# Ledger of designs, part 146: peptides against a protein of PDB entry 4DOW

Target 1, 157 residues: chain A of PDB entry 4DOW
Amino acid sequence: TFSWVGRPLPNRKQFQQMYREICMKINDGSEIHIKVGQFVLIQGEDNKKPYVAKLIELFQNGAEVPPKKCARVQWFVRFLEIPVSKRHLLGRSPPAQEIFWYDCSDWDNKINVETIIGPVQVVALAPEEVIPVDQKSEETLFVKLSWNKKDFAPLPP

## One batch from the design tools (peptide; made by RFdiffusion4, then SolubleMPNN)

Design b2_p30_3_s2
Fold by OpenDDE base, seed 3:
Structure b2_p30_3_s2 (fold): chain B 157 residues (1-157), chain A 30 residues (1-30)
Amino acid sequence: as target 1 above (157 residues)
Amino acid sequence: SEKEKLLEIFNRSTPLSQEEIERKLKIFRE
């Protein structure tokens, strides 16, 4: 189950209550707290692998009946989610830990929080920085570039 | 659910890796 943590944040969006933090609770009572600004894994569609996203907003959508707990996210893409015909544009074989900032608006950036699997660590690196491959980095994803369906580019500001 | 099972397996608040998730999800689908 998912429940809001803390009081609603001030906002001018009608029918929406915004929050900073949400709690994921499982049957055994264990809890995981996720905050705006953190990165999360989102349940994949069908047999697809989980998506990676940064939480931008956490909000309850009061326009829905019943109200739904939602999030707005910034999507990331894995290399293998990029069309095969365009992967060569990267000019290198990325490590499995590398993801890319999805710089396109064609994806719906609103999700149900129920699709959140859990938090994941994402670290932004400069293009010239080397992605570390060690035990400490095993649980970390790295982003160096954006992908806009046309080409790879430096990360957005 | 798969998500719940994953949470139970890891039972932690520390970040999960996509690889870990994918590996476990694959197992659940087998």
Scores: peptide ipSAE 0.024, ipTM 0.409, DockQ to the pose 0.067
Fold by OpenDDE base, seed 1:
Structure b2_p30_3_s2 (fold): chain B 157 residues (1-157), chain A 30 residues (1-30)
Amino acid sequence: as target 1 above (157 residues)
Amino acid sequence: SEKEKLLEIFNRSTPLSQEEIERKLKIFRE
């Protein structure tokens, strides 16, 4: 169950109410608050790892019946989501914790908040920084590069 | 090549501490 936290933000978009924060009620009855700017895991396909995204906007689409709670996101991709034929362009075998900034517009950046599994830690690193893999950092994802379906590149500004 | 350069730089680096990770996470959220 998802519910908005706080008052809607001022906006001029008809039938859309924007918010800064959303509350996610989980199985044990506890609540997790997620804010714009945080990183989240999005439900993936069957037996697939969840997608990773940064929340850009939280909004209720009042044009739909019933109104839907939605989010606009910046997508990240896992290495295994990159076509096999192009993975060699990275020049290295990345650790499982590495993700890439998806620098393409072909993916719909709007999601239903119901697809959000929960928050996740994402840390940006310089290319020369080693990704630590230990018990303390196993829950953290790291991003060094972007992927634009053609090649890898430094992170966008 | 660029990928070779990236690989070289990657191999030169040292592992980050957990404290450094937390610092970067904080900055990234700002």
Scores: peptide ipSAE 0.000, ipTM 0.275, DockQ to the pose 0.023; fails the geometry check
Fold by OpenDDE base, seed 2:
Structure b2_p30_3_s2 (fold): chain B 157 residues (1-157), chain A 30 residues (1-30)
Amino acid sequence: as target 1 above (157 residues)
Amino acid sequence: SEKEKLLEIFNRSTPLSQEEIERKLKIFRE
């Protein structure tokens, strides 16, 4: 289950109470706190790997009955989520840890917080920087480029 | 820019250790 942490932030959006932190209760009773600005894994479909996203906003949508806990996110895509016909545009075989900033508006950036699996580490790197691959960093993801469904490019400003 | 902000924290000439990554991410969020 999910519950808000702290008091709602001042905002001008009707029927939306903004928060900076949410608490995720795990099956064993432990709790994980997730904040705006952190990166999370979102439940995928079928047998697909989870989606990767950065939390931009946390809010309760009071326009729905009953109200729902929601988030707005910036999406990232894994290399294998890019169409096969366009993967060659990268010009290299990326390591499994590399993800790409999704620079498109066609993918709805509003989610229900119930789809959040948990937090994940994401680090931005310059193109010339080496992605570390060791036992401890195996689950850390790295981003160097954006993907806009047409080509790869530097990260957005 | 998003890239500029993140690179201010994580940009370096050598690979980052897992401990450094976690420490820098914490600082970035503060």
Scores: peptide ipSAE 0.013, ipTM 0.336, DockQ to the pose 0.025; fails the geometry check
Fold by OpenDDE base, seed 4:
Structure b2_p30_3_s2 (fold): chain B 157 residues (1-157), chain A 30 residues (1-30)
Amino acid sequence: as target 1 above (157 residues)
Amino acid sequence: SEKEKLLEIFNRSTPLSQEEIERKLKIFRE
């Protein structure tokens, strides 16, 4: 279950209450607080790895019936989510921990918070930096490049 | 559930806190 943490932020958007933080409670009673600016795993389709996203906004969408707890996100894409015909454009075989900044606007960037699996660590690296592969970084994802459906490029400014 | 299973896997495999990652590797920020 998900519940807002704190009071709504000052906002003039009609039908939307914005928040800085949300609480995710799992079955064992433990709670995880997720804030704007953090990275999360989003529920994937059947037999598909979770999507990776950065939380840009947290808001309750009162325009829907019933109102929904939502987030606006910046998407990342896993290498295996890139079309097979274009993967060669990377020019290398990336490690499993590498993700790419999705530099397109064709994906809906609004999600229901209930699709959030949990937080994830995402570290930005320069293209020439080596992705560390150790126990401490095992569940850390790394981003070096963006993907705009045509080619790989340096991260957006 | 699958959701909680994935969360538990992450918790077990990620010993470093967000703050520790920021200090060691530089967390990505927009």
Scores: peptide ipSAE 0.022, ipTM 0.418, DockQ to the pose 0.040

Design b2_p30_3_s3
Fold by OpenDDE base, seed 3:
Structure b2_p30_3_s3 (fold): chain B 157 residues (1-157), chain A 30 residues (1-30)
Amino acid sequence: as target 1 above (157 residues)
Amino acid sequence: DEKEKLLEIFNRTEPLSQEEIERKLEIFRE
């Protein structure tokens, strides 16, 4: 259900062909194109909301047999994914639309593209900016802070 | 089924303009 769009980018890594865009075909036959730099929902575990990630790289891993379509991602974390004992560190009750930049390297940032559910809007906001709650922004996620498993902090550069 | 439902939800939401998104993504640039 996934196919590369366009020509491979110049070779950056051995055994990998990198792409800028991938096409996702869903059951009804429609197609959605997702590009590097966009945000996606990744299939979660049972009874869990999908993970949120930014696509950093799209690549075919030629080191595997058979080759796999993969992505390198920057993870985000939902507030409810943060340990209960640490949630108080935020000092506020975030809206459901708020996510946090995961500033840790303990999570594998390589995924199979088959785990991609679809695109999602993620918008970075300054701390003083208000998260809008309207029909247009209902499905948009917002990020103001990072989470490094110890505390919340401003977004990384 | 889950994928299709989430895609439908996304599609029913009017996205921000590309320009607006790009402005908000500046902080993510290396």
Scores: peptide ipSAE 0.025, ipTM 0.466, DockQ to the pose 0.034
Fold by OpenDDE base, seed 4:
Structure b2_p30_3_s3 (fold): chain B 157 residues (1-157), chain A 30 residues (1-30)
Amino acid sequence: as target 1 above (157 residues)
Amino acid sequence: DEKEKLLEIFNRTEPLSQEEIERKLEIFRE
């Protein structure tokens, strides 16, 4: 279950109440607070690995009936989510921990918060920095490059 | 080739230390 934390932020958007933080209650009864700017795992499709996203906005969408708790996100893509025919463009075999900034607008960036699995650690690295793959960092994802469906490039500003 | 250049840079860079990772994580948490 999800519940808003704090009071709505001032905004001028119709049918939307914006928040900075949301509380996720997990199965064991514990609560996890997630804030705008943090990274989350989003439920995948067809038993695929979860998607990775950065929370940009948290809002309740009053335009829907019933109102839905939503988020706007910046998507990341895993290497295996990239079409097979394009993977060679990277020129290397990335570690499993590497993700890519999705630099396209064709994918809807609004999600239902119910699809959030939980928070995840994402570290941005310069292209020349080597991704460490060890036990201590196994839960951390790393991003060096963007993917725009055509090629890989340095991270957008 | 830019891709070749990137690969060359990657090969010349040392992996991050655990301390460096932790520092970066701390920055992202703030």
Scores: peptide ipSAE 0.005, ipTM 0.265, DockQ to the pose 0.022
Fold by OpenDDE base, seed 1:
Structure b2_p30_3_s3 (fold): chain B 157 residues (1-157), chain A 30 residues (1-30)
Amino acid sequence: as target 1 above (157 residues)
Amino acid sequence: DEKEKLLEIFNRTEPLSQEEIERKLEIFRE
């Protein structure tokens, strides 16, 4: 169950109410608050790891009946989501914790908040910084590069 | 070329400590 936290932001788009924060109620009855700017895991396909995304906007789409709670996101891609034929372009075997900034517009960046599994920690690193793989950091994902379906590149500004 | 240089630099750097990770996470929250 998802519910908005706080008052809606000034309307910028017709039929949309924007918010800064959403509350996610989990199975044990506890609540997790997720804010714009945070990173989240999005429900993936069967037998696949969740997608990773940064929340850019939280909004209720009033044009739908009933209104839908939605988010706009910046997608990240896992190494295993990259086509096998292009993985060699990285030039190395990345650790499981590495993700890549998805620099393409072919993916719809609007999601239903119901697909959010929960928050996740994402840390940006310089190319020369080594990703730790110890038990203490296993819950953190790291991004060093972008992927534009053609090649890897430095992170965008 | 450029990718090779990046890989060389990557291999030269020591792994981050948990403390360093936490500092970077804090920056994202600010």
Scores: peptide ipSAE 0.016, ipTM 0.375, DockQ to the pose 0.022
Fold by OpenDDE base, seed 2:
Structure b2_p30_3_s3 (fold): chain B 157 residues (1-157), chain A 30 residues (1-30)
Amino acid sequence: as target 1 above (157 residues)
Amino acid sequence: DEKEKLLEIFNRTEPLSQEEIERKLEIFRE
């Protein structure tokens, strides 16, 4: 179950109400609050790891019947989501915790909030900063580069 | 080239400490 937290934000988009925060109620009755700007895991396909995304907007789409709670996201990709024929372009074997900023517009960046599994920690690193592998860092994902379906590049500003 | 040089740096530096990671995460929470 998902519910909006706080009052809607002023926006110019017709039929949309924007919010800063959404509440996710879990089966045990506990609540998790997720805000714009945070990172989330999105339900993947069968036998696939969840997708990783940064929340850019939270909004209710009033143009649909019934209205739907939606999010606009910036996608990230895991190394194993990159085509096999392109992986060599990285020039190294990344740790499992490394993800890449998806710098393409071919993916639909609108999602239903019901596909959100939960929040996840993502840390941006400079090229000289190496990803740690200790126990406390195992739950954290790290991003150094972007991927635009052609090559890897520095992170966009 | 520049890309290869950067990739070499990736492999030769020391991993971040847990404390440094926590500091970075704290910045994102603000």
Scores: peptide ipSAE 0.021, ipTM 0.466, DockQ to the pose 0.022

Design b2_p30_3_s4
Fold by OpenDDE base, seed 3:
Structure b2_p30_3_s4 (fold): chain B 157 residues (1-157), chain A 30 residues (1-30)
Amino acid sequence: as target 1 above (157 residues)
Amino acid sequence: KKKEKLLEIFNRTEPLSQEEIERKLAIFRE
């Protein structure tokens, strides 16, 4: 169950009410608050690993009947989501914790909030910084580069 | 083994400390 936290933010978008925070109630009854700017795991396809995304906007879409709770996101891509024929462009075998900023607009960046599995920690690293592989950081994802379906590039500011 | 390989790839001798990770995460906190 998802519910808005706080009052709608002022905006000029027709049929939309924007929010800064949403509450996710999970099966055990506990509640997780997720804010714009945080990172989340999104339900994958079939047996695929969850997608990773950064929340850009949280909004209720009043143009739909009934109104739907939605989010606009910045996608990240896992290495194994990159076509096999392009993976060599990285020039290295990345750890499982590494993700890449998806620098393309071909993916729909609007999602229904019910596809959110939960929050996840994402840390941006400089090119020279090493991704830790200890137990303390095993649940943290790291991003160093972007992927634009053509090549890898330095992470956007 | 894997850790050592990563250190070589990124031209570092030490991984990020937990403190450094927390500091990087702190910039995203209100």
Scores: peptide ipSAE 0.018, ipTM 0.365, DockQ to the pose 0.022
Fold by OpenDDE base, seed 1:
Structure b2_p30_3_s4 (fold): chain B 157 residues (1-157), chain A 30 residues (1-30)
Amino acid sequence: as target 1 above (157 residues)
Amino acid sequence: KKKEKLLEIFNRTEPLSQEEIERKLAIFRE
């Protein structure tokens, strides 16, 4: 289902080969290329929407037997993933397309690439910019703020 | 509060067009 594209980057970690791009074979037999820096949907729990993440690194973990294709990611969080008791801190009801930069280290940022569902478009917006909700923009997610488990804040640099 | 100010500017801004969205997405490809 997943295969590396291109030559491996210089090894930064012992027994780990780094890559810039991975190929994902989909149901119809076609292939989708995903690169470091792109955003992806990660398989969620049953009856839950997929998680959203930005790919930071792609690597094969040779320390495992057999070696596994992995990724290091920056997590985003959906509004409904935030505890109900803290959602009021946003001060508004966000559209379904809004996600938040997860500014916390309690989530493991290493994933297996087989959990990747596919790429997704994520656009960063200034606070004053309105998130469009129409047929043309339904496929795009938008981020304005970060969430650090305590409060919402402007996006980190 | 800061949050109230944010809400105010949200209401003042027009929704983005699909073209504007595409321009923002193009930054990731450069």
Scores: peptide ipSAE 0.025, ipTM 0.502, DockQ to the pose 0.022
Fold by OpenDDE base, seed 5:
Structure b2_p30_3_s4 (fold): chain B 157 residues (1-157), chain A 30 residues (1-30)
Amino acid sequence: as target 1 above (157 residues)
Amino acid sequence: KKKEKLLEIFNRTEPLSQEEIERKLAIFRE
């Protein structure tokens, strides 16, 4: 289950109440708090790795019946999600831990919070920094570049 | 079957904490 933490933030969007934090409960009764600005894993398709996203907004959409708990996200893309014909543009073989800032607007950035699997650690690195590849860091994802469906580029400012 | 195990970890119907994810991924470090 999902529940809002704290009072709604001031906003001028009709039918929307924005929040800073959401609480997620799992079967064992434990609670996970996720805040705007944190990174999360989103449910993927069958036999596919989950999507990676940064939470930009948390809001209840009162325009829907019944109201839905939603999030607006900044998507990241995994290397294997990039078309095969364009992967060569990276010029290197990335480690499995590398993801890319999705610099396009063609993807719907609104999600239902119920699709959130949980938080994930994403670390931004400079292009010259080495991505650590070891068993202990396997859970951490790293981002150096953006992908705009045409080419790779430095991260947005 | 590492891929299958990883998918089982990440493709959950209920949320997992980062710590839970790390614990589950730790099995691959042994």
Scores: peptide ipSAE 0.026, ipTM 0.486, DockQ to the pose 0.095
Fold by OpenDDE base, seed 2:
Structure b2_p30_3_s4 (fold): chain B 157 residues (1-157), chain A 30 residues (1-30)
Amino acid sequence: as target 1 above (157 residues)
Amino acid sequence: KKKEKLLEIFNRTEPLSQEEIERKLAIFRE
């Protein structure tokens, strides 16, 4: 289950109550707090790895009946999610830990918080910085480039 | 060997240390 943490933030959006933090309660009774600005894994389809996203906004959508707990996100894309015919444009074989900033507006960036699996660590790197592969970094994802469905490019400012 | 391959791909001789990664992650917590 999910519950809001703290008081609603001031906003001008109709039917929306915005928050800075949400609490995810797991089956064992433990709680995980996730804040705006952090990165999360989103439930994928069958036989697919979870999607990766950065939380931009957390809000309750009062326009729906019943109201829904939602989030707006910045999507990332895994290399294997890129069409096979376009992968060669990277010019290299990326490690499994590399993801790409999705620089397109064709994806709906509003999600239900129920699709959040949990937090994940994402580190932005300069092109010359090496992605580590030690045991401690196995679950950390790294981003160097953006993907706009046409080509790879430097990260947006 | 996997490590060496990655270092070659990214034209580096040394990877980031775990400490450096943690420092970078700390920036996101600000």
Scores: peptide ipSAE 0.017, ipTM 0.434, DockQ to the pose 0.022

Design b2_p30_4_s1
Fold by OpenDDE base, seed 4:
Structure b2_p30_4_s1 (fold): chain B 157 residues (1-157), chain A 30 residues (1-30)
Amino acid sequence: as target 1 above (157 residues)
Amino acid sequence: EEEEEKKEVEKFKELLKKQEEKAEEEAKKK
């Protein structure tokens, strides 16, 4: 279950109430608080294929019946989500921890918060930086580049 | 090639699972 944390942020959108934080209650009764700007795993159509996203906005969509708790996200893609014919453009074999900033507008960036599996740690690196492989980084995802369906590029501003 | 791809997918899934478990453990401590 998901519930808003704190008061709605002041905004002029007629049918949307924006929030900074949402609480996710897990089956064991524990609660995880997720804030705008954090990274999360999103459930795909297949539970075996989770997506990585950065939370940009948290909002309740009052225009829908019933109102839904939603988020706007920045999508990331895994290397294996990139078409086989274009993977060679990276010029290297990325580690499993590497994800890519999805620099396209063809994907809907609005999600239902109920699709959030949980938070994940994502660290941005410069293209020339090496992904660390120490114990502290074993549970961290890294993003160095963007993918725009045509080529890999440095992360957008 | 397909076997290698499957192996990479599994490695990624394991990584994600570890992150989830860590997040759950941290939530339990609070």
Scores: peptide ipSAE 0.273, ipTM 0.768, DockQ to the pose 0.044
Fold by OpenDDE base, seed 1:
Structure b2_p30_4_s1 (fold): chain B 157 residues (1-157), chain A 30 residues (1-30)
Amino acid sequence: as target 1 above (157 residues)
Amino acid sequence: EEEEEKKEVEKFKELLKKQEEKAEEEAKKK
């Protein structure tokens, strides 16, 4: 279950209440607080295929009946989500922990917060930086490049 | 509570990693 933390932020969007933080209740009864700007794992069509996203906005859509808790996100794509025919454009075999900034608008960037699995750590690296592979790093995702469905490029500013 | 939260987060990260590795292995087998 999800609940808003704090008071709604001032906004001019009709029928939408924006928030900075949301609380996620976990199986053991504990609570995880997730804030705008953090990275999260999103449930896909298959439980074995989670997506990665950065939270841009948290809002309640009052135009819906009943009102729904939603988020606007920046998507990231895993290497295996990239078409096989285009993977060679990377010029290297990325580690499993590497993700790419999705630089396209074809994906709906609005999600239901119920699809959030939990937070995840994502670190941006320069293209020349080596992704560390050790116990400290295995829990961290890394992003060096963007993907625009045609080619890889440096991260957006 | 913080330790439990961290543990759950780690589980999700591990899940992502494991699934990615598994998918890569399956792709290599084909």
Scores: peptide ipSAE 0.083, ipTM 0.491, DockQ to the pose 0.023
Fold by OpenDDE base, seed 2:
Structure b2_p30_4_s1 (fold): chain B 157 residues (1-157), chain A 30 residues (1-30)
Amino acid sequence: as target 1 above (157 residues)
Amino acid sequence: EEEEEKKEVEKFKELLKKQEEKAEEEAKKK
């Protein structure tokens, strides 16, 4: 179950009431608050692996009947989501914690909030920075590069 | 509350790891 937190933002798009924060109620009855700018895991269909995304916008889509709670996201990809034939372009074996900014527009960046599994921590690093592998960083994902279906590149500005 | 949030993050990280391991296993079999 999802519910809006706080008042809607003043700058509205047509049929879109925008928010900064949403509350997710999970099975144990506890509540998790997720804000714009945070990273989340998105559930795939069936046994598909979860996707990583950054929340860009939270909005209620009033064009639908009934209105739907939606989000606009920036997608990230895991190394194993990259085609096998292209993985060598990275030139190294990344740690399991590394993800990549998806720099393509072929994916729909609008989702239903009901697909959100929960929050995840993502930290951007410079290429020269080492991804820490310890107990403290075990829960954290790291991003250094973008992927545009052709090659790896520095992160978009 | 912070501890609870951390616990949830760890849970989701474990889920992600499990999915990665499964994908790697499937890739090895292919």
Scores: peptide ipSAE 0.078, ipTM 0.491, DockQ to the pose 0.024
Fold by OpenDDE base, seed 3:
Structure b2_p30_4_s1 (fold): chain B 157 residues (1-157), chain A 30 residues (1-30)
Amino acid sequence: as target 1 above (157 residues)
Amino acid sequence: EEEEEKKEVEKFKELLKKQEEKAEEEAKKK
């Protein structure tokens, strides 16, 4: 279950209440707080393809009945989500921990918070920086480049 | 392809678990 944490932010959009933080209750009864600006893992349609996203907005959509808890996100893509015919453009075999900033607007950036599996740590690196492969970093995802469906590019600022 | 996706799902679930554990440990230190 998901519940809002704190008071709603000043209303900028009609039929929407914005929040900074949401609480996710897990099956064991523990609670995880997720804030705007953090990264999350999103459940795929077939439960076979998890997605990585950065939360940029948390809001309750009052236009729907009943109101739905939603988020606006910046998508990231895994290497295997990139078409096989385009993967060679990277020029290297990325580690499993590497993800890419999705620099396209063709994907719906609004999600239902119910699709959030949980928070995930993502660290931005410069293109020349080496992705660490040690025990301390095995639980961390890294982003160095963006993907715009045509080619790879440096991360947006 | 499907098998690769399944493996990735498992890896990410493991990653998530590790991060949750780390977060809990950090919370206990405060």
Scores: peptide ipSAE 0.266, ipTM 0.754, DockQ to the pose 0.037; fails the geometry check

